Peptides against a protein of PDB entry 3T7K. Designs and how they scored, part 86

Target 1, 248 residues: chain A of PDB entry 3T7K
Amino acid sequence: KAEKILARFNELPNYDLKAVCTGCFHDGFNEVDIEILNQLGIKIFDNIKETDKLNCIFAPKILRTEKFLKSLSFEPLKFALKPEFIIDLLKQIHSKKDKLSQININLFDYEINGINESIISKTKLPTKVFERANIRCINLVNDIPGGVDTIGSVLKAHGIEKINVLRSKKCTFEDIIPNDVSKQENGGIFKYVLIVTKASQVKKFTKLINDRDKNETILIVEWNWCVESIFHLNVDFTSKKNVLYQKK

## One batch from the design tools (peptide; made by RFdiffusion4, then SolubleMPNN)

Design b2_p16_6_s1 (from b2_p16_6, 8 letters changed)
Fold by OpenDDE base, seed 1:
Structure b2_p16_6_s1 (fold): chain B 248 residues (1-248), chain A 16 residues (1-16)
Amino acid sequence: as target 1 above (248 residues)
Amino acid sequence: MDVEFPEGEEEFVPPE
Protein backbone atom coordinates (compact mmCIF):
# COMPACT_ATOMS: atom_id res chain seq x y z
CA LYS B 1 0.00 0.00 0.00
CA ALA B 2 2.82 2.43 0.85
CA GLU B 3 4.55 1.74 -2.47
CA LYS B 4 1.41 2.68 -4.37
CA ILE B 5 1.12 5.91 -2.43
CA LEU B 6 4.77 6.81 -2.96
CA ALA B 7 4.78 5.83 -6.66
CA ARG B 8 3.44 9.27 -7.56
CA PHE B 9 6.75 10.84 -6.60
CA ASN B 10 9.62 10.74 -9.07
CA GLU B 11 12.21 10.95 -6.34
CA LEU B 12 12.00 10.12 -2.66
CA PRO B 13 14.19 11.79 -0.07
CA ASN B 14 16.29 9.75 2.30
CA TYR B 15 16.24 11.57 5.62
CA ASP B 16 18.42 8.96 7.39
CA LEU B 17 16.65 9.39 10.75
CA LYS B 18 16.76 6.85 13.54
CA ALA B 19 14.47 8.44 16.05
CA VAL B 20 12.56 8.18 19.27
CA CYS B 21 9.50 10.21 20.16
CA THR B 22 8.65 11.90 23.45
CA GLY B 23 5.65 14.06 24.31
CA CYS B 24 4.12 13.21 20.91
CA PHE B 25 2.65 10.33 18.89
CA HIS B 26 1.34 8.48 21.94
CA ASP B 27 -0.98 6.44 19.74
CA GLY B 28 1.87 5.51 17.40
CA PHE B 29 1.54 5.22 13.64
CA ASN B 30 -0.51 2.95 11.45
CA GLU B 31 1.30 0.26 9.46
CA VAL B 32 1.05 2.18 6.19
CA ASP B 33 2.54 5.33 7.65
CA ILE B 34 5.35 3.36 9.30
CA GLU B 35 6.11 1.81 5.92
CA ILE B 36 6.01 5.23 4.24
CA LEU B 37 8.38 6.68 6.82
CA ASN B 38 10.71 3.70 6.42
CA GLN B 39 10.82 4.25 2.65
CA LEU B 40 11.85 7.83 3.35
CA GLY B 41 14.68 6.70 5.63
CA ILE B 42 12.79 7.51 8.85
CA LYS B 43 12.86 4.77 11.46
CA ILE B 44 11.04 5.33 14.73
CA PHE B 45 11.97 3.22 17.73
CA ASP B 46 9.92 2.72 20.87
CA ASN B 47 12.91 2.67 23.20
CA ILE B 48 16.50 3.86 23.27
CA LYS B 49 19.09 1.17 22.64
CA GLU B 50 22.74 1.90 21.92
CA THR B 51 22.78 -0.72 19.18
CA ASP B 52 20.20 1.22 17.15
CA LYS B 53 22.57 4.19 16.69
CA LEU B 54 19.80 6.72 17.23
CA ASN B 55 20.44 10.18 15.83
CA CYS B 56 17.10 11.97 16.18
CA ILE B 57 14.38 12.87 18.65
CA PHE B 58 10.86 14.06 18.00
CA ALA B 59 9.35 16.29 20.67
CA PRO B 60 7.11 19.37 20.70
CA LYS B 61 9.62 21.25 22.86
CA ILE B 62 12.46 20.69 25.29
CA LEU B 63 11.20 18.14 27.79
CA ARG B 64 12.57 16.67 31.01
CA THR B 65 11.66 13.14 29.93
CA GLU B 66 14.02 10.18 30.05
CA LYS B 67 14.00 9.95 26.24
CA PHE B 68 14.71 13.63 25.74
CA LEU B 69 17.51 13.73 28.30
CA LYS B 70 19.07 10.58 26.84
CA SER B 71 18.76 11.90 23.28
CA LEU B 72 21.36 14.51 24.16
CA SER B 73 23.77 11.59 24.70
CA PHE B 74 23.37 10.31 21.12
CA GLU B 75 26.59 10.05 19.13
CA PRO B 76 25.80 12.41 17.57
CA LEU B 77 22.32 13.78 17.94
CA LYS B 78 21.85 15.00 14.37
CA PHE B 79 18.34 16.37 14.66
CA ALA B 80 15.90 17.40 17.34
CA LEU B 81 12.64 17.92 15.48
CA LYS B 82 9.07 18.92 16.18
CA PRO B 83 6.40 16.30 15.45
CA GLU B 84 4.99 18.63 12.79
CA PHE B 85 7.76 17.36 10.51
CA ILE B 86 6.14 13.92 10.37
CA ILE B 87 2.63 15.35 10.34
CA ASP B 88 3.34 17.63 7.38
CA LEU B 89 5.30 14.94 5.59
CA LEU B 90 2.51 12.38 5.86
CA LYS B 91 -0.07 15.02 4.97
CA GLN B 92 1.84 15.90 1.80
CA ILE B 93 2.22 12.25 0.87
CA HIS B 94 -1.46 11.44 1.42
CA SER B 95 -2.66 14.57 -0.37
CA LYS B 96 -4.28 13.77 -3.72
CA LYS B 97 -4.71 17.41 -4.70
CA ASP B 98 -1.14 18.46 -5.18
CA LYS B 99 0.55 16.92 -8.20
CA LEU B 100 3.80 17.20 -6.32
CA SER B 101 6.56 15.48 -8.21
CA GLN B 102 8.78 15.84 -5.14
CA ILE B 103 8.47 15.90 -1.38
CA ASN B 104 9.44 19.43 -0.34
CA ILE B 105 9.96 19.30 3.41
CA ASN B 106 13.13 20.63 4.96
CA LEU B 107 14.23 19.19 8.31
CA PHE B 108 15.72 22.50 9.37
CA ASP B 109 12.29 24.14 9.39
CA TYR B 110 11.19 21.83 12.19
CA GLU B 111 13.96 22.21 14.76
CA ILE B 112 12.94 22.16 18.42
CA ASN B 113 13.21 25.63 19.92
CA GLY B 114 16.28 25.93 22.10
CA ILE B 115 18.18 22.98 20.64
CA ASN B 116 20.68 24.95 18.63
CA GLU B 117 23.78 24.05 16.65
CA SER B 118 25.96 24.66 19.72
CA ILE B 119 24.16 21.91 21.62
CA ILE B 120 24.16 19.60 18.59
CA SER B 121 27.89 20.18 18.09
CA LYS B 122 28.64 19.10 21.67
CA THR B 123 27.02 15.72 20.98
CA LYS B 124 29.89 15.12 18.52
CA LEU B 125 32.46 15.31 21.31
CA PRO B 126 34.21 12.02 22.12
CA THR B 127 33.34 12.35 25.83
CA LYS B 128 30.11 12.63 27.79
CA VAL B 129 29.17 15.70 29.83
CA PHE B 130 29.80 14.21 33.28
CA GLU B 131 32.94 12.47 32.06
CA ARG B 132 34.32 15.87 31.02
CA ALA B 133 33.39 17.17 34.45
CA ASN B 134 35.34 14.36 36.19
CA ILE B 135 32.19 12.90 37.72
CA ARG B 136 32.34 9.10 37.43
CA CYS B 137 30.93 7.86 40.70
CA ILE B 138 27.91 9.44 42.39
CA ASN B 139 25.67 8.86 45.35
CA LEU B 140 21.93 9.01 44.70
CA VAL B 141 19.26 9.05 47.38
CA ASN B 142 16.66 6.31 47.09
CA ASP B 143 13.68 8.67 47.46
CA ILE B 144 14.42 10.69 44.32
CA PRO B 145 11.32 11.49 42.22
CA GLY B 146 11.24 9.44 39.03
CA GLY B 147 13.06 6.55 40.69
CA VAL B 148 16.70 5.58 40.92
CA ASP B 149 16.54 3.34 37.84
CA THR B 150 15.31 6.03 35.46
CA ILE B 151 17.50 8.76 36.91
CA GLY B 152 20.45 6.40 37.04
CA SER B 153 19.92 5.38 33.42
CA VAL B 154 19.97 9.02 32.30
CA LEU B 155 23.10 9.74 34.31
CA LYS B 156 24.87 6.67 32.90
CA ALA B 157 23.98 7.73 29.36
CA HIS B 158 25.84 10.97 30.13
CA GLY B 159 29.04 9.37 31.39
CA ILE B 160 28.48 8.46 35.04
CA GLU B 161 29.93 4.99 35.44
CA LYS B 162 28.82 4.10 38.96
CA ILE B 163 25.65 5.05 40.79
CA ASN B 164 25.49 4.23 44.47
CA VAL B 165 21.97 4.29 45.86
CA LEU B 166 21.80 5.63 49.41
CA ARG B 167 19.07 4.63 51.79
CA SER B 168 18.60 8.10 53.21
CA LYS B 169 17.18 6.99 56.58
CA LYS B 170 19.69 4.22 57.33
CA CYS B 171 22.89 5.13 55.54
CA THR B 172 26.22 5.57 57.30
CA PHE B 173 29.49 7.08 56.10
CA GLU B 174 30.63 3.65 54.92
CA ASP B 175 27.70 3.56 52.47
CA ILE B 176 28.94 6.71 50.67
CA ILE B 177 31.23 6.04 47.72
CA PRO B 178 34.03 8.35 46.62
CA ASN B 179 34.23 9.73 43.11
CA ASP B 180 37.33 7.80 42.11
CA VAL B 181 38.98 10.05 39.56
CA SER B 182 42.67 10.81 39.18
CA LYS B 183 43.46 14.19 40.71
CA GLN B 184 44.15 16.61 37.93
CA GLU B 185 46.28 19.46 39.30
CA ASN B 186 43.89 22.23 38.20
CA GLY B 187 40.56 20.39 38.03
CA GLY B 188 37.62 20.92 40.39
CA ILE B 189 37.38 17.24 41.28
CA PHE B 190 34.96 16.45 44.06
CA LYS B 191 35.71 13.35 46.12
CA TYR B 192 32.07 13.01 47.14
CA VAL B 193 29.22 13.77 44.74
CA LEU B 194 25.66 13.37 45.95
CA ILE B 195 22.25 13.96 44.42
CA VAL B 196 19.67 14.62 47.12
CA THR B 197 16.05 15.76 47.43
CA LYS B 198 15.83 17.28 50.93
CA ALA B 199 17.66 19.74 53.13
CA SER B 200 17.74 17.12 55.90
CA GLN B 201 19.80 14.88 53.63
CA VAL B 202 22.29 17.69 53.05
CA LYS B 203 22.72 18.09 56.81
CA LYS B 204 23.07 14.35 57.30
CA PHE B 205 25.58 13.70 54.53
CA THR B 206 27.70 16.76 55.23
CA LYS B 207 27.95 15.70 58.86
CA LEU B 208 28.79 12.09 58.03
CA ILE B 209 31.49 13.07 55.56
CA ASN B 210 32.98 15.93 57.58
CA ASP B 211 33.13 13.83 60.76
CA ARG B 212 35.05 11.02 59.02
CA ASP B 213 36.82 12.74 56.12
CA LYS B 214 37.08 16.37 57.22
CA ASN B 215 39.34 17.75 54.50
CA GLU B 216 37.67 16.25 51.45
CA THR B 217 35.78 17.98 48.67
CA ILE B 218 32.00 17.59 48.60
CA LEU B 219 29.39 18.41 45.97
CA ILE B 220 25.73 18.00 46.90
CA VAL B 221 23.25 18.90 44.18
CA GLU B 222 19.62 18.59 43.21
CA TRP B 223 18.44 16.64 40.18
CA ASN B 224 17.95 19.97 38.40
CA TRP B 225 21.72 20.50 38.49
CA CYS B 226 22.10 17.34 36.43
CA VAL B 227 19.27 18.32 34.07
CA GLU B 228 20.75 21.74 33.39
CA SER B 229 24.17 20.18 32.84
CA ILE B 230 22.61 17.78 30.32
CA PHE B 231 20.64 20.48 28.50
CA HIS B 232 23.79 22.58 28.16
CA LEU B 233 26.02 19.55 27.62
CA ASN B 234 28.36 21.32 30.01
CA VAL B 235 28.89 21.37 33.75
CA ASP B 236 29.29 24.88 35.10
CA PHE B 237 31.07 24.62 38.43
CA THR B 238 30.89 28.41 38.85
CA SER B 239 27.11 28.32 39.06
CA LYS B 240 25.50 27.89 42.47
CA LYS B 241 22.14 27.10 40.90
CA ASN B 242 20.77 23.79 42.19
CA VAL B 243 23.91 23.32 44.32
CA LEU B 244 22.88 22.60 47.90
CA TYR B 245 26.37 22.24 49.36
CA GLN B 246 29.83 22.67 47.96
CA LYS B 247 33.17 22.27 49.67
CA LYS B 248 36.28 22.83 47.57
CA MET A 1 3.48 7.89 28.86
CA ASP A 2 6.78 9.73 29.11
CA VAL A 3 7.08 11.39 32.50
CA GLU A 4 9.05 14.53 33.15
CA PHE A 5 11.40 14.52 36.12
CA PRO A 6 10.86 15.98 38.56
CA GLU A 7 7.16 16.55 38.11
CA GLY A 8 5.82 20.07 38.50
CA GLU A 9 8.99 22.02 37.92
CA GLU A 10 9.16 24.93 35.54
CA GLU A 11 10.15 24.14 32.01
CA PHE A 12 13.77 24.60 31.15
CA VAL A 13 14.38 27.88 29.41
CA PRO A 14 17.42 27.58 27.20
CA PRO A 15 20.05 30.22 27.74
CA GLU A 16 19.91 33.05 25.20
Scores: peptide ipSAE 0.032, ipTM 0.598, DockQ to the pose 0.519
Fold by OpenDDE base, seed 4:
Structure b2_p16_6_s1 (fold): chain B 248 residues (1-248), chain A 16 residues (1-16)
Amino acid sequence: as target 1 above (248 residues)
Amino acid sequence: MDVEFPEGEEEFVPPE
């Protein structure tokens, strides 16, 4: 069926998109539309797998979803597009107006607001955002909204190698892992990095660390600190936003 | 902490 629909076009674009969707297309696509999209070089995947070499995300706006956050770790993210791209494309293809010899849809007209070339360019870097920030090992509290698996998966996608899950009520100092990063000369490496949900956790962990390792550097942040870092593909250590405790 | 996850994704309503 798709071939018959596309036969009216003399030339078909190859968009070369390997995409996931978030905040859109919950019901998926019918078989014909999937086939059409495939013929146009648009492959939509249900889940993110590194093996698929994903390069695109469809979303109505910047979202704090797992898929959106992980899309910023694609190597590279080539396009972050509004779902209207697919909608308009399919509308044009299904249109009975005989006069369209070519598909006239430009990807650049459908960019997600706030995902600019500066962000896209950073996805071409050989390192991930947290790797560049010298954050490789973190401590994550077990009561994090969204769960440690989801949050951990996002963080790993962005260059965190080791996630230590802390049982907030039962943890001791020995349960806290150091951020094992060789002191690069450029300063600002935190020995202990923690993502917490509550002020009580800040007090607890600060005490545990300071009582046992008083002179060490500590960074305690909210999840929002990670999200902002991901959205900018940069860690701003000058910002106190979403930083709950910092000891340099 | 308002984290959006797939289960809480706002339904995208295409513009008519």
Scores: peptide ipSAE 0.029, ipTM 0.585, DockQ to the pose 0.144
Fold by OpenDDE base, seed 3:
Structure b2_p16_6_s1 (fold): chain B 248 residues (1-248), chain A 16 residues (1-16)
Amino acid sequence: as target 1 above (248 residues)
Amino acid sequence: MDVEFPEGEEEFVPPE
């Protein structure tokens, strides 16, 4: 059926998209539309797998979903597109107006607001955002909204190698892991990096660390610090936004 | 369902 629908076009574009969707297309696509999209070089996947070499995200806007956050770790993310791209494309293809020799839809007209060329260019870097920031090992409180597995998965996609889950009520200093990175000359390395949810945790962890390792550098942030870092594909250590405690 | 974390409706306004 798809072939018959597409046969009216003299030339078909090849968009070369391997995409996931977030915040859109919850009902999926019918078989004919999937076949049409496939013939146009558009493959939509249900889940993110590294093996699929995903290069595109469909979303109505910047979202704080696992899929969206992970899409910024694609190598590279080529396109971040509004769902209207697919909608308009399928609408044009299903239109019985005999006079369309070509599909006239440009990907660049459907860019997600706030995902600009600067962000896309950073996805071509050989390193991940937290790797560039010298954050390899973090401590994560077990009561984080969204769960440690989801949050941990996002953080790992962005270059965090080790996630130590802290039981906030029962943890001791010995449960806190150091960020095991070689001292770089430029001084931007924190020995202890923690993601916390509560001010009480800040007080607890700062006390535990300072009582046992008084001269060490500490960074305690909320999840929003990570999200902002991901959205910008850059860690701004000059900003105090979403930083709960910092000791240089 | 794709869940946003944290679940708050805060529209991320990209900084200008």
Scores: peptide ipSAE 0.032, ipTM 0.599, DockQ to the pose 0.438
Fold by OpenDDE base, seed 5:
Formats: sequence, structure tokens, C-alpha cells
Structure b2_p16_6_s1 (fold): chain B 248 residues (1-248), chain A 16 residues (1-16)
Amino acid sequence: as target 1 above (248 residues)
Amino acid sequence: MDVEFPEGEEEFVPPE
């Protein structure tokens, strides 16, 4: 069916998109439209897998979803597009009235607001955002909304190698892992990095660490610190926003 | 502390 629909076009574009969707296309696509998109070099995946070499995201806007946050870890993220790209493309293809010999849709007309070339360019870097920040191992409290698996998966996509889950009510100092990063010459390395949800956890962990390891560097943040770092593809250690405790 | 976490999938309504 798709071949017959596309036969009216003399030349077909190859968009070379390997995409996921977030905040759009919940009902998916029919088989014919999937086949059409595939012939145009557009492949839509349900889930993010590294092996798929994803390079695109469809979303109506910047979202704080797992898929959107992970899309900023693509190597590179080539395109962040509004769903209207697919909608307009399929409308043009299914249109019986258009004597158009060519598909005339430009990807650049459908960019997600706020995902600019500066963000896209950072996805071409050989390192991930937390890797560049010398954050390799983190401690994550087990009572985090969204779950440790989801949060952990996002953090891993952005260069966190090890996630230690802390049972906030039962943990001791021995349960807290150090951030195992060799002192690089120019970077403030925090020995202990923790993501917490409550002020009581800040008090608990600061006491545990300071009582046992008094002179060590500590960074305690909320999840929003991670989100902001991901959206900017940069960790700003000068900002106190979303930092709950810092000891240099 | 109001901690904001990953949002779910939002409903996208195509413009008419």
C-alpha cells in the first residue's frame, strides 16, 4: 500500500531519523503510515536502546520525561522535532489534491522550542554531562518519586557509572559510597555525591559523613539539580540552585 | 522541599 501511495513522487527524501516519541503519538501509527515513514528513512522506536543509535526525539515541547531527558544523551541528538513534522508529512503524502512531484517538508521548521544548536552541539561531545563534571558514583535515596530504576537509568545515560541506592531510614555511613574519581588538576571533585528528597535526609547524611570522614567534600542535591544539568548539558558548580548541602 | 521528578507522557492534541 505504501509503495502505491509514494509512487506519485518522483524522488523521496531520506530523512535518516531514528526517533522516540514523548508527549505525543500515544496511539502509535497504523501499519501503512509506519511503512511510509520507513521508506522516507524515519524509524520510530517505542523504547530507547543504545544499539538503535537514536538521533531524534519527537515532543511538543521540552518535557521532564525519561525519554526526553535520555534523548539529550544521544550521540549525537541530531534533531528534536515537534510532532507536527510527522503530521504534516503524512497529510501531504495522503493528499489527493496535491500534484506535488516532491515532498516539501523541511525538518528545521519543526524544531522544539528551546532546543537550540548550542544544546545539539553539546551532544556531539565525546563525554557525558556528569562525566565532564567528575561525577561517576552517586548515592540515591530509595524513596525518590519516579523510582530508583527510572532515575538511575536517566543518570546512567548521562555518564553516571554507579548508582548506590540508600535505604534512607536504615542506612549507615558504611552504606554510602565514595565518588571514585581520580583528582584531576582543575576540577572540584566531591568525594560524596547524594541525591535526596527530604531535609531530614540532608541532616542525617551530613552527620554520618562528617562524624566519620570530617574533612571530605560532600555534594547533596535534589533531583532538579540533575534535571537542570541535563537540560543545559552542563553542571554549574557555582549555582546554589537545587543544592541542599555543599562542603568543598 | 518540593522535588520535581520526571513527568509522565503528556497528551498531545494536534492543532485543528
Scores: peptide ipSAE 0.029, ipTM 0.569, DockQ to the pose 0.112

Design b2_p16_6_s2 (from b2_p16_6, 8 letters changed)
Fold by OpenDDE base, seed 5:
Structure b2_p16_6_s2 (fold): chain B 248 residues (1-248), chain A 16 residues (1-16)
Amino acid sequence: as target 1 above (248 residues)
Amino acid sequence: MDVEFPEGKEPFVPEE
């Protein structure tokens, strides 16, 4: 069916998109439209897998979803597009009135607001955002909204190698892992990095660490600190925003 | 359904 629909076009574009969708296309696509998109070099995947070499995300706007946050870790993210790209493309293809010999849709007209070339360019870097920030090992409280698996998966996509889950009510100092990075010459390396949800956890962990390891560097942040770092593909250690405790 | 992570209100840590 798709071949007959596309036969009216003399030349077909190859968009070379390997995409996931978030906040759009909840009902998916029909088989004919999937086949059409595939013939145009557009492959839509249900889930993010590294093996698929994803390069695109469809979303109506910047979203705080797992898929959106992980899309900023693609190597590279080539396109962040509004769903209207697919909608308009399929409308043009299914249109009986348009004697158009060619598909005339420009990807750049459908960019997600706030995902600019500066963000896209950072996805071409050989390192991940937390890797560049010398954050390799983190402590994550078990009561984090969204769950430790989802949050952990996002953090790993962005260069955190080890996630230690802390049972906030039962944990001791011995349960807290150090951020195992060699002292590089120029960077404020925090020995202890923690993501917490409550002020009571800040008080608990600061006491545990300071009582046992008084002279060490500590960074305690909320999840929003991670999200902002991901959205900017940069960690700003000068900002106090979403930092709950810092000891240099 | 993709769940959006809530925009956490910055927990006001009162300066002691």
Scores: peptide ipSAE 0.046, ipTM 0.592, DockQ to the pose 0.242
Fold by OpenDDE base, seed 4:
Structure b2_p16_6_s2 (fold): chain B 248 residues (1-248), chain A 16 residues (1-16)
Amino acid sequence: as target 1 above (248 residues)
Amino acid sequence: MDVEFPEGKEPFVPEE
């Protein structure tokens, strides 16, 4: 069926998209439309797998979804597109107006607001955002919204190698892992990095660390600090936004 | 804390 629909076009574009969708296309696509998209070099995947070499995300806007956050870790993310790209494309293809010898849809017209070339360019870097920030080992509280698995998966996608889950009520100093990064000359490596949900956790962990390792550097942040860092593909250590405690 | 949003499903485009 798709072949018959596409036969009206003398030339078909190859968009070379390997995409996931978030915040759009909840009901998926019918078989014919999937086949059409496939013929146009658009492959939509249900889940993110590294093996699929995903290069695109469809979303109506910047979202705080696992898929969106992870899409910024693609190598590279080539396109972050609004769902209207697919909608308009399929509309054009299904249009009975005989006069279209070519599909006239430009990917660049459908860019997600706030995902600009500067962000896209950073996805071409050989390192991940937290790796560049010298954050490889973190402590994550077990009561984090979204769950430690999801949050941990996002963080790992962005270059955190080790996630230590802290049982906030029962943890001791010995349960806190150091951020094992060799001191690069550029300074500013935090020995202890923690993502917490509550001010009580800040007090607890600050006390535990300071009582046992008083002279060490500590960074305690909210999840929003990670999200902002991901959205910008840059860690701004000058910003106090979403930083709950910092000791340099 | 703002939570991660669950993945939303995609809008279906009805066939005209």
Scores: peptide ipSAE 0.042, ipTM 0.501, DockQ to the pose 0.093; fails the geometry check
Fold by OpenDDE base, seed 3:
Structure b2_p16_6_s2 (fold): chain B 248 residues (1-248), chain A 16 residues (1-16)
Amino acid sequence: as target 1 above (248 residues)
Amino acid sequence: MDVEFPEGKEPFVPEE
């Protein structure tokens, strides 16, 4: 059926998209539309797998979903597109107006607001955002909204190698892991990096660390610090936004 | 359903 629908076009674009969707297309696509999209070089996957070499995200806007956050770790993310791209494409293809020799839809007209060329260019870097920031090992409190597995998976996608889960009520200093990175000359390395959910945890962890390792550098942030870092594909250590405690 | 992580409105939810 798709072939018959597409046969009216003299030339078909190949968009070369391997995409996931978030915040859109919850009902999926019918078999004919999937076949049409496949013939146009558009493959939509239900889940992110590294093996699929995903290069595209469909979303109505920047979202704080696992899929969206992980899409910024694609190598590279080629396109971040609004769902209207697919909608308009399928509308044009299903249109019985005989006179369309070509599909006239430009990907660049459907960019997600706030995902610009500067962000896309950073996805071509050989390193991940937290790797560039010298954050390899973090401590994560066990009571984090969204769960340690989901949060941990996002953080790992962005270059965090080791996630130590802290039982906030029962943890001691010995449970806190150092961020094991070689001292770089530029001084931007924190020995202890922690993601916490509440002020009581900041007080607890700052006390535990300062009582046992008084001269060490500490960074305690909320999840929003990680999200903002991901959205910009850059860690801004000059900003105090979403930083709960910092000791240089 | 893709769950959007809430913007932590109040960074400090006091424990009730």
Scores: peptide ipSAE 0.044, ipTM 0.596, DockQ to the pose 0.218
Fold by OpenDDE base, seed 1:
Structure b2_p16_6_s2 (fold): chain B 248 residues (1-248), chain A 16 residues (1-16)
Amino acid sequence: as target 1 above (248 residues)
Amino acid sequence: MDVEFPEGKEPFVPEE
């Protein structure tokens, strides 16, 4: 059926998109439209897998979803597109009125607002955002909204190697892992990095660390600090935004 | 359904 629909076009574009969707297309696509998209080099996947070599995300805007956050870890993210790209494409293809010899839809007209070339260019870097920031091992409180598995998966996609889950009510100093990175002479390397949800956790962890390891560097942040770092594909250590405690 | 992570309310860290 798709072949018959597409046969009216003399030339078909190959968009070379391997995409996931977030915040759009909840009902999915019908089989004919999936086949049409596949013939145009658009493959939509339900989930992110490294093996699929995903290069695109469809979303109406910047979202704080797992898929969106992980899409910024693609190697590279080639396109971040509004769902209107697919809508307009399928509409043009199904339209009987226009004797269009060619599909005239430009990907660049459908870019997600706020995902600019600067962000896209950073996805071509050989390193991940937290790797560049010398954050390899973190401590994550177990009561984080979204759950430790989802949050941990996003953080790992962005270069965090080890996530230690802290039981906020029962944890001791011995439960806190150091960020084991080689001291670069001029780098703001924090020995202890923690993601917390409550001010009481800040007080607890600062006390535990300072009582046992008084001279060490500490970074305690909110999840929003990680999100902002991901959205910018850069860690700004000069910003106090979403930093709950910092000891250099 | 893709869950959007809540925007953390900025904890009012009292300025010391």
Scores: peptide ipSAE 0.045, ipTM 0.591, DockQ to the pose 0.240

Design b2_p16_6_s3 (from b2_p16_6, 7 letters changed)
Fold by OpenDDE base, seed 2:
Structure b2_p16_6_s3 (fold): chain B 248 residues (1-248), chain A 16 residues (1-16)
Amino acid sequence: as target 1 above (248 residues)
Amino acid sequence: MDVEFPEPEEEFVPLP
């Protein structure tokens, strides 16, 4: 069916998109539109898998969804596009009125506000944002909103290798894992990195660590520190924003 | 401390 619809165009673009959607297209696409999009080099996937070599996200704006946060880990993220790209594309293709010899839709007209070339360029880096920041092992409190699996999955996509889940009420010092990174000669590596939800957890963990490992470096942050780091594809260790405790 | 968590998947733009 799609071939008959597309036969009115002399030339078809190849957009070379392997995409996921977030905050849009929850009902998916009908089989004809999927086939149309596929013939235009647009493949939409339900879920993020590394094997699919995803390079695009569709979203109405910057979102804090798992998919959006993970899309910034694509290698590279080529395009972050508004859903209107697909909407306008399909409208143009289904339009009976326009004797259009060509599809006149430019990807660049549909960029998500705030995802600029600077962000896209950082997704071409050979390392992930937390890897560049020398954060490989973190401690995550088990009572974090959104759940440890979702948060953990986002953090892993961004180069955190090991996530240790802390039972905030029952944990001891022995439950806290060090950030096991080889000492780089010129960078302040935090031995203990923790993501927490409450000021009481900051007090607890700082006490536990300082009582048992007094001279070590500690970074305690909230989830927003991770999100801001992801959205910038950079960890700013000079910023105190979303940092709850820091010991150098 | 308002900890913002990952947002659920929500429809912000309807299908055509």
Scores: peptide ipSAE 0.113, ipTM 0.710, DockQ to the pose 0.109; fails the geometry check
Fold by OpenDDE base, seed 4:
Structure b2_p16_6_s3 (fold): chain B 248 residues (1-248), chain A 16 residues (1-16)
Amino acid sequence: as target 1 above (248 residues)
Amino acid sequence: MDVEFPEPEEEFVPLP
């Protein structure tokens, strides 16, 4: 069926998209439309797997979903597109009225607002955002909304190697892991990095660390600090936004 | 502290 539908076009674009969708297309696509998209070089995957070499995200806007946040870790992310790209493409292809000899849809017309070429270009860097920031090992509180697995998976996609889950009520100093990174000449390495959800955790962890390791560097942040770092593909250590405690 | 956590997948039904 797809071949017969596409046979009306003299030339077919090859978009070379390996995509996931977030906040759109939950019901998926019918078999004919999947085959049409495949013939146009558009492959849509249900889940993110590193082996698939994903290069595209479909979303209506910037989202804080696991898929959207992970898409910024693609190598590279080539395109972040609105779902209207697929909609308009399929509409044009299924249209019997249009004497269109060619599919004339420009990917750049469907860019997600706020994902610009400056962000896209950073996905071509050989390192991940937290790797560049010398954040290898973090401590994550177990009561974080969204769950430690989801958050942990996003953080790992962005270069955090080790996630230590802290039981906020029961944890001791010995449960807190150091950020084990070699001292690089350029940038303040924090020995302890923690993601927390409430001010009581800040008070607890700062006390535990300062009582046992009083001269060490500490960074305690909210999840939003991670999200902003991901959205910018840069960690701004000069910003106090979403930083709950910092000791250099 | 109003912390925005990972959003669930929300249905956007783009196709009529």
Scores: peptide ipSAE 0.143, ipTM 0.727, DockQ to the pose 0.105
Fold by OpenDDE base, seed 3:
Structure b2_p16_6_s3 (fold): chain B 248 residues (1-248), chain A 16 residues (1-16)
Amino acid sequence: as target 1 above (248 residues)
Amino acid sequence: MDVEFPEPEEEFVPLP
C-alpha cells in the first residue's frame, strides 16, 4: 500500500533518521505509515538501545523524560525534531494533490526550541558531559523520585560509571564512595559527589564526611543539577543553581 | 485526524 502512495513522487528523500519519540505518538503509527516512513529513511524505535545507533528524537519541547535526557547522549544526536515533522510529512504524502513531484519538508524547520547547533555539536565530542566534568563515581539516595534505576541509567548514559545507592536512613560514612578520578591540575575534582532529595540528607552527609574526612572536597546536588548539566551538555561549576552544598 | 498530542509522558517532576 505504501509503494502505491509513494509512486506519485518522482524522487523520495532519505532523511536517515533512527529515532525515538517522547511526549508524542503514544498511539504509535499504523502499518502503512511505518512503511512510508521506512521508505523515507525514517525508523522509529520504541526504546533506546545502544546497538540501534539512534541519531534523532521526536518531542514537542525539551522534556525531562528518560528518553529525552538519554537522547542528548547519542553519538551524535543529529536532530531533535518536533513531531509536526512527521505529521506534516505524512499529510503531504497522503494528500491527493496530483502535482507534487517532490516532498517539500525541511528538517531544520522542525527543530525543538532550545536544542540548537551548539548543543548538537557537543554530542559529537568523544567524551560524555559528566566524564568531562571529572564525575565518575556518584552517591545517589535511594528515595529519589523516578527511582534509582531510571536516574542511574540516565547518568550512566552521560558518562557516570559507578552509581552507589545510599540507604538514606541507615547509611554510614563507610557506605559513601569517593569519586575515583586522578587529580587533574585544572579541574575542580570533588572527592565526594552526592545526589540528594532533602535538606536533612545534606546535613547528614556533610556531617558524616566532615567528621571522618574533614579536608576533602564535597559536591551535593539535587537532580535538577544533573538535568541542567545534560540540557547544556556542560557542567558549570561556577553556578550555585541546584547545588545544595559545595566544599572546594 | 487532529493528532492531539497526548499529555506528555509523566515528566519526572521532582515533587516540590
Scores: peptide ipSAE 0.051, ipTM 0.605, DockQ to the pose 0.060
Fold by OpenDDE base, seed 5:
Structure b2_p16_6_s3 (fold): chain B 248 residues (1-248), chain A 16 residues (1-16)
Amino acid sequence: as target 1 above (248 residues)
Amino acid sequence: MDVEFPEPEEEFVPLP
């Protein structure tokens, strides 16, 4: 059916998109439209898998969804597009009125507001944002909203290798893992990195660490610190925003 | 601490 619909065009673009959708297209696409999109080099995936070599996200705006946060870890993220790209494309293709011999839709007209070339360019870097920040091992409290699996999956996509889940009420000093990174010459390495949800956890963990390991570096942050680091594809250690405790 | 966690998938309502 798609072939018959597309036969009116002399040449078909190849957009070379391997995409996920977030905050849009919840009902998916019908089989014909999926076939049309596939013929145009647009492949939409339900879930993010590293093997699929995803290069695109569809979203109406910058979102804090798992998919959106992970899309900034694509290698590279080539396009961050509004869903209107697909809507207008399919509308043009299904139009019986247009004597259009060609599909004339430019990807650049559909960019997500706030995802600029500077952000896109950072996705071409050989390293992930937390890897560049010398954060490889983190401690995550088990009572984090959104769940440790979702949060952990986002953090892993951005270069955190090991996530230690802390039972916030029952944990001891021995349950806290160090951020095991070799001393690189050019950056503040925190021995203990923790993501927490409550001020009581800050007091607990700072006491546990300082009582047992008094001279070590500690970074305790909230989830928003991670989100801002992801959205900028950079960790700003000069900012106190979303930092709950820091000991250098 | 208003911690904003991962947002659920939002319904995209196309603007008319």
Scores: peptide ipSAE 0.143, ipTM 0.722, DockQ to the pose 0.114

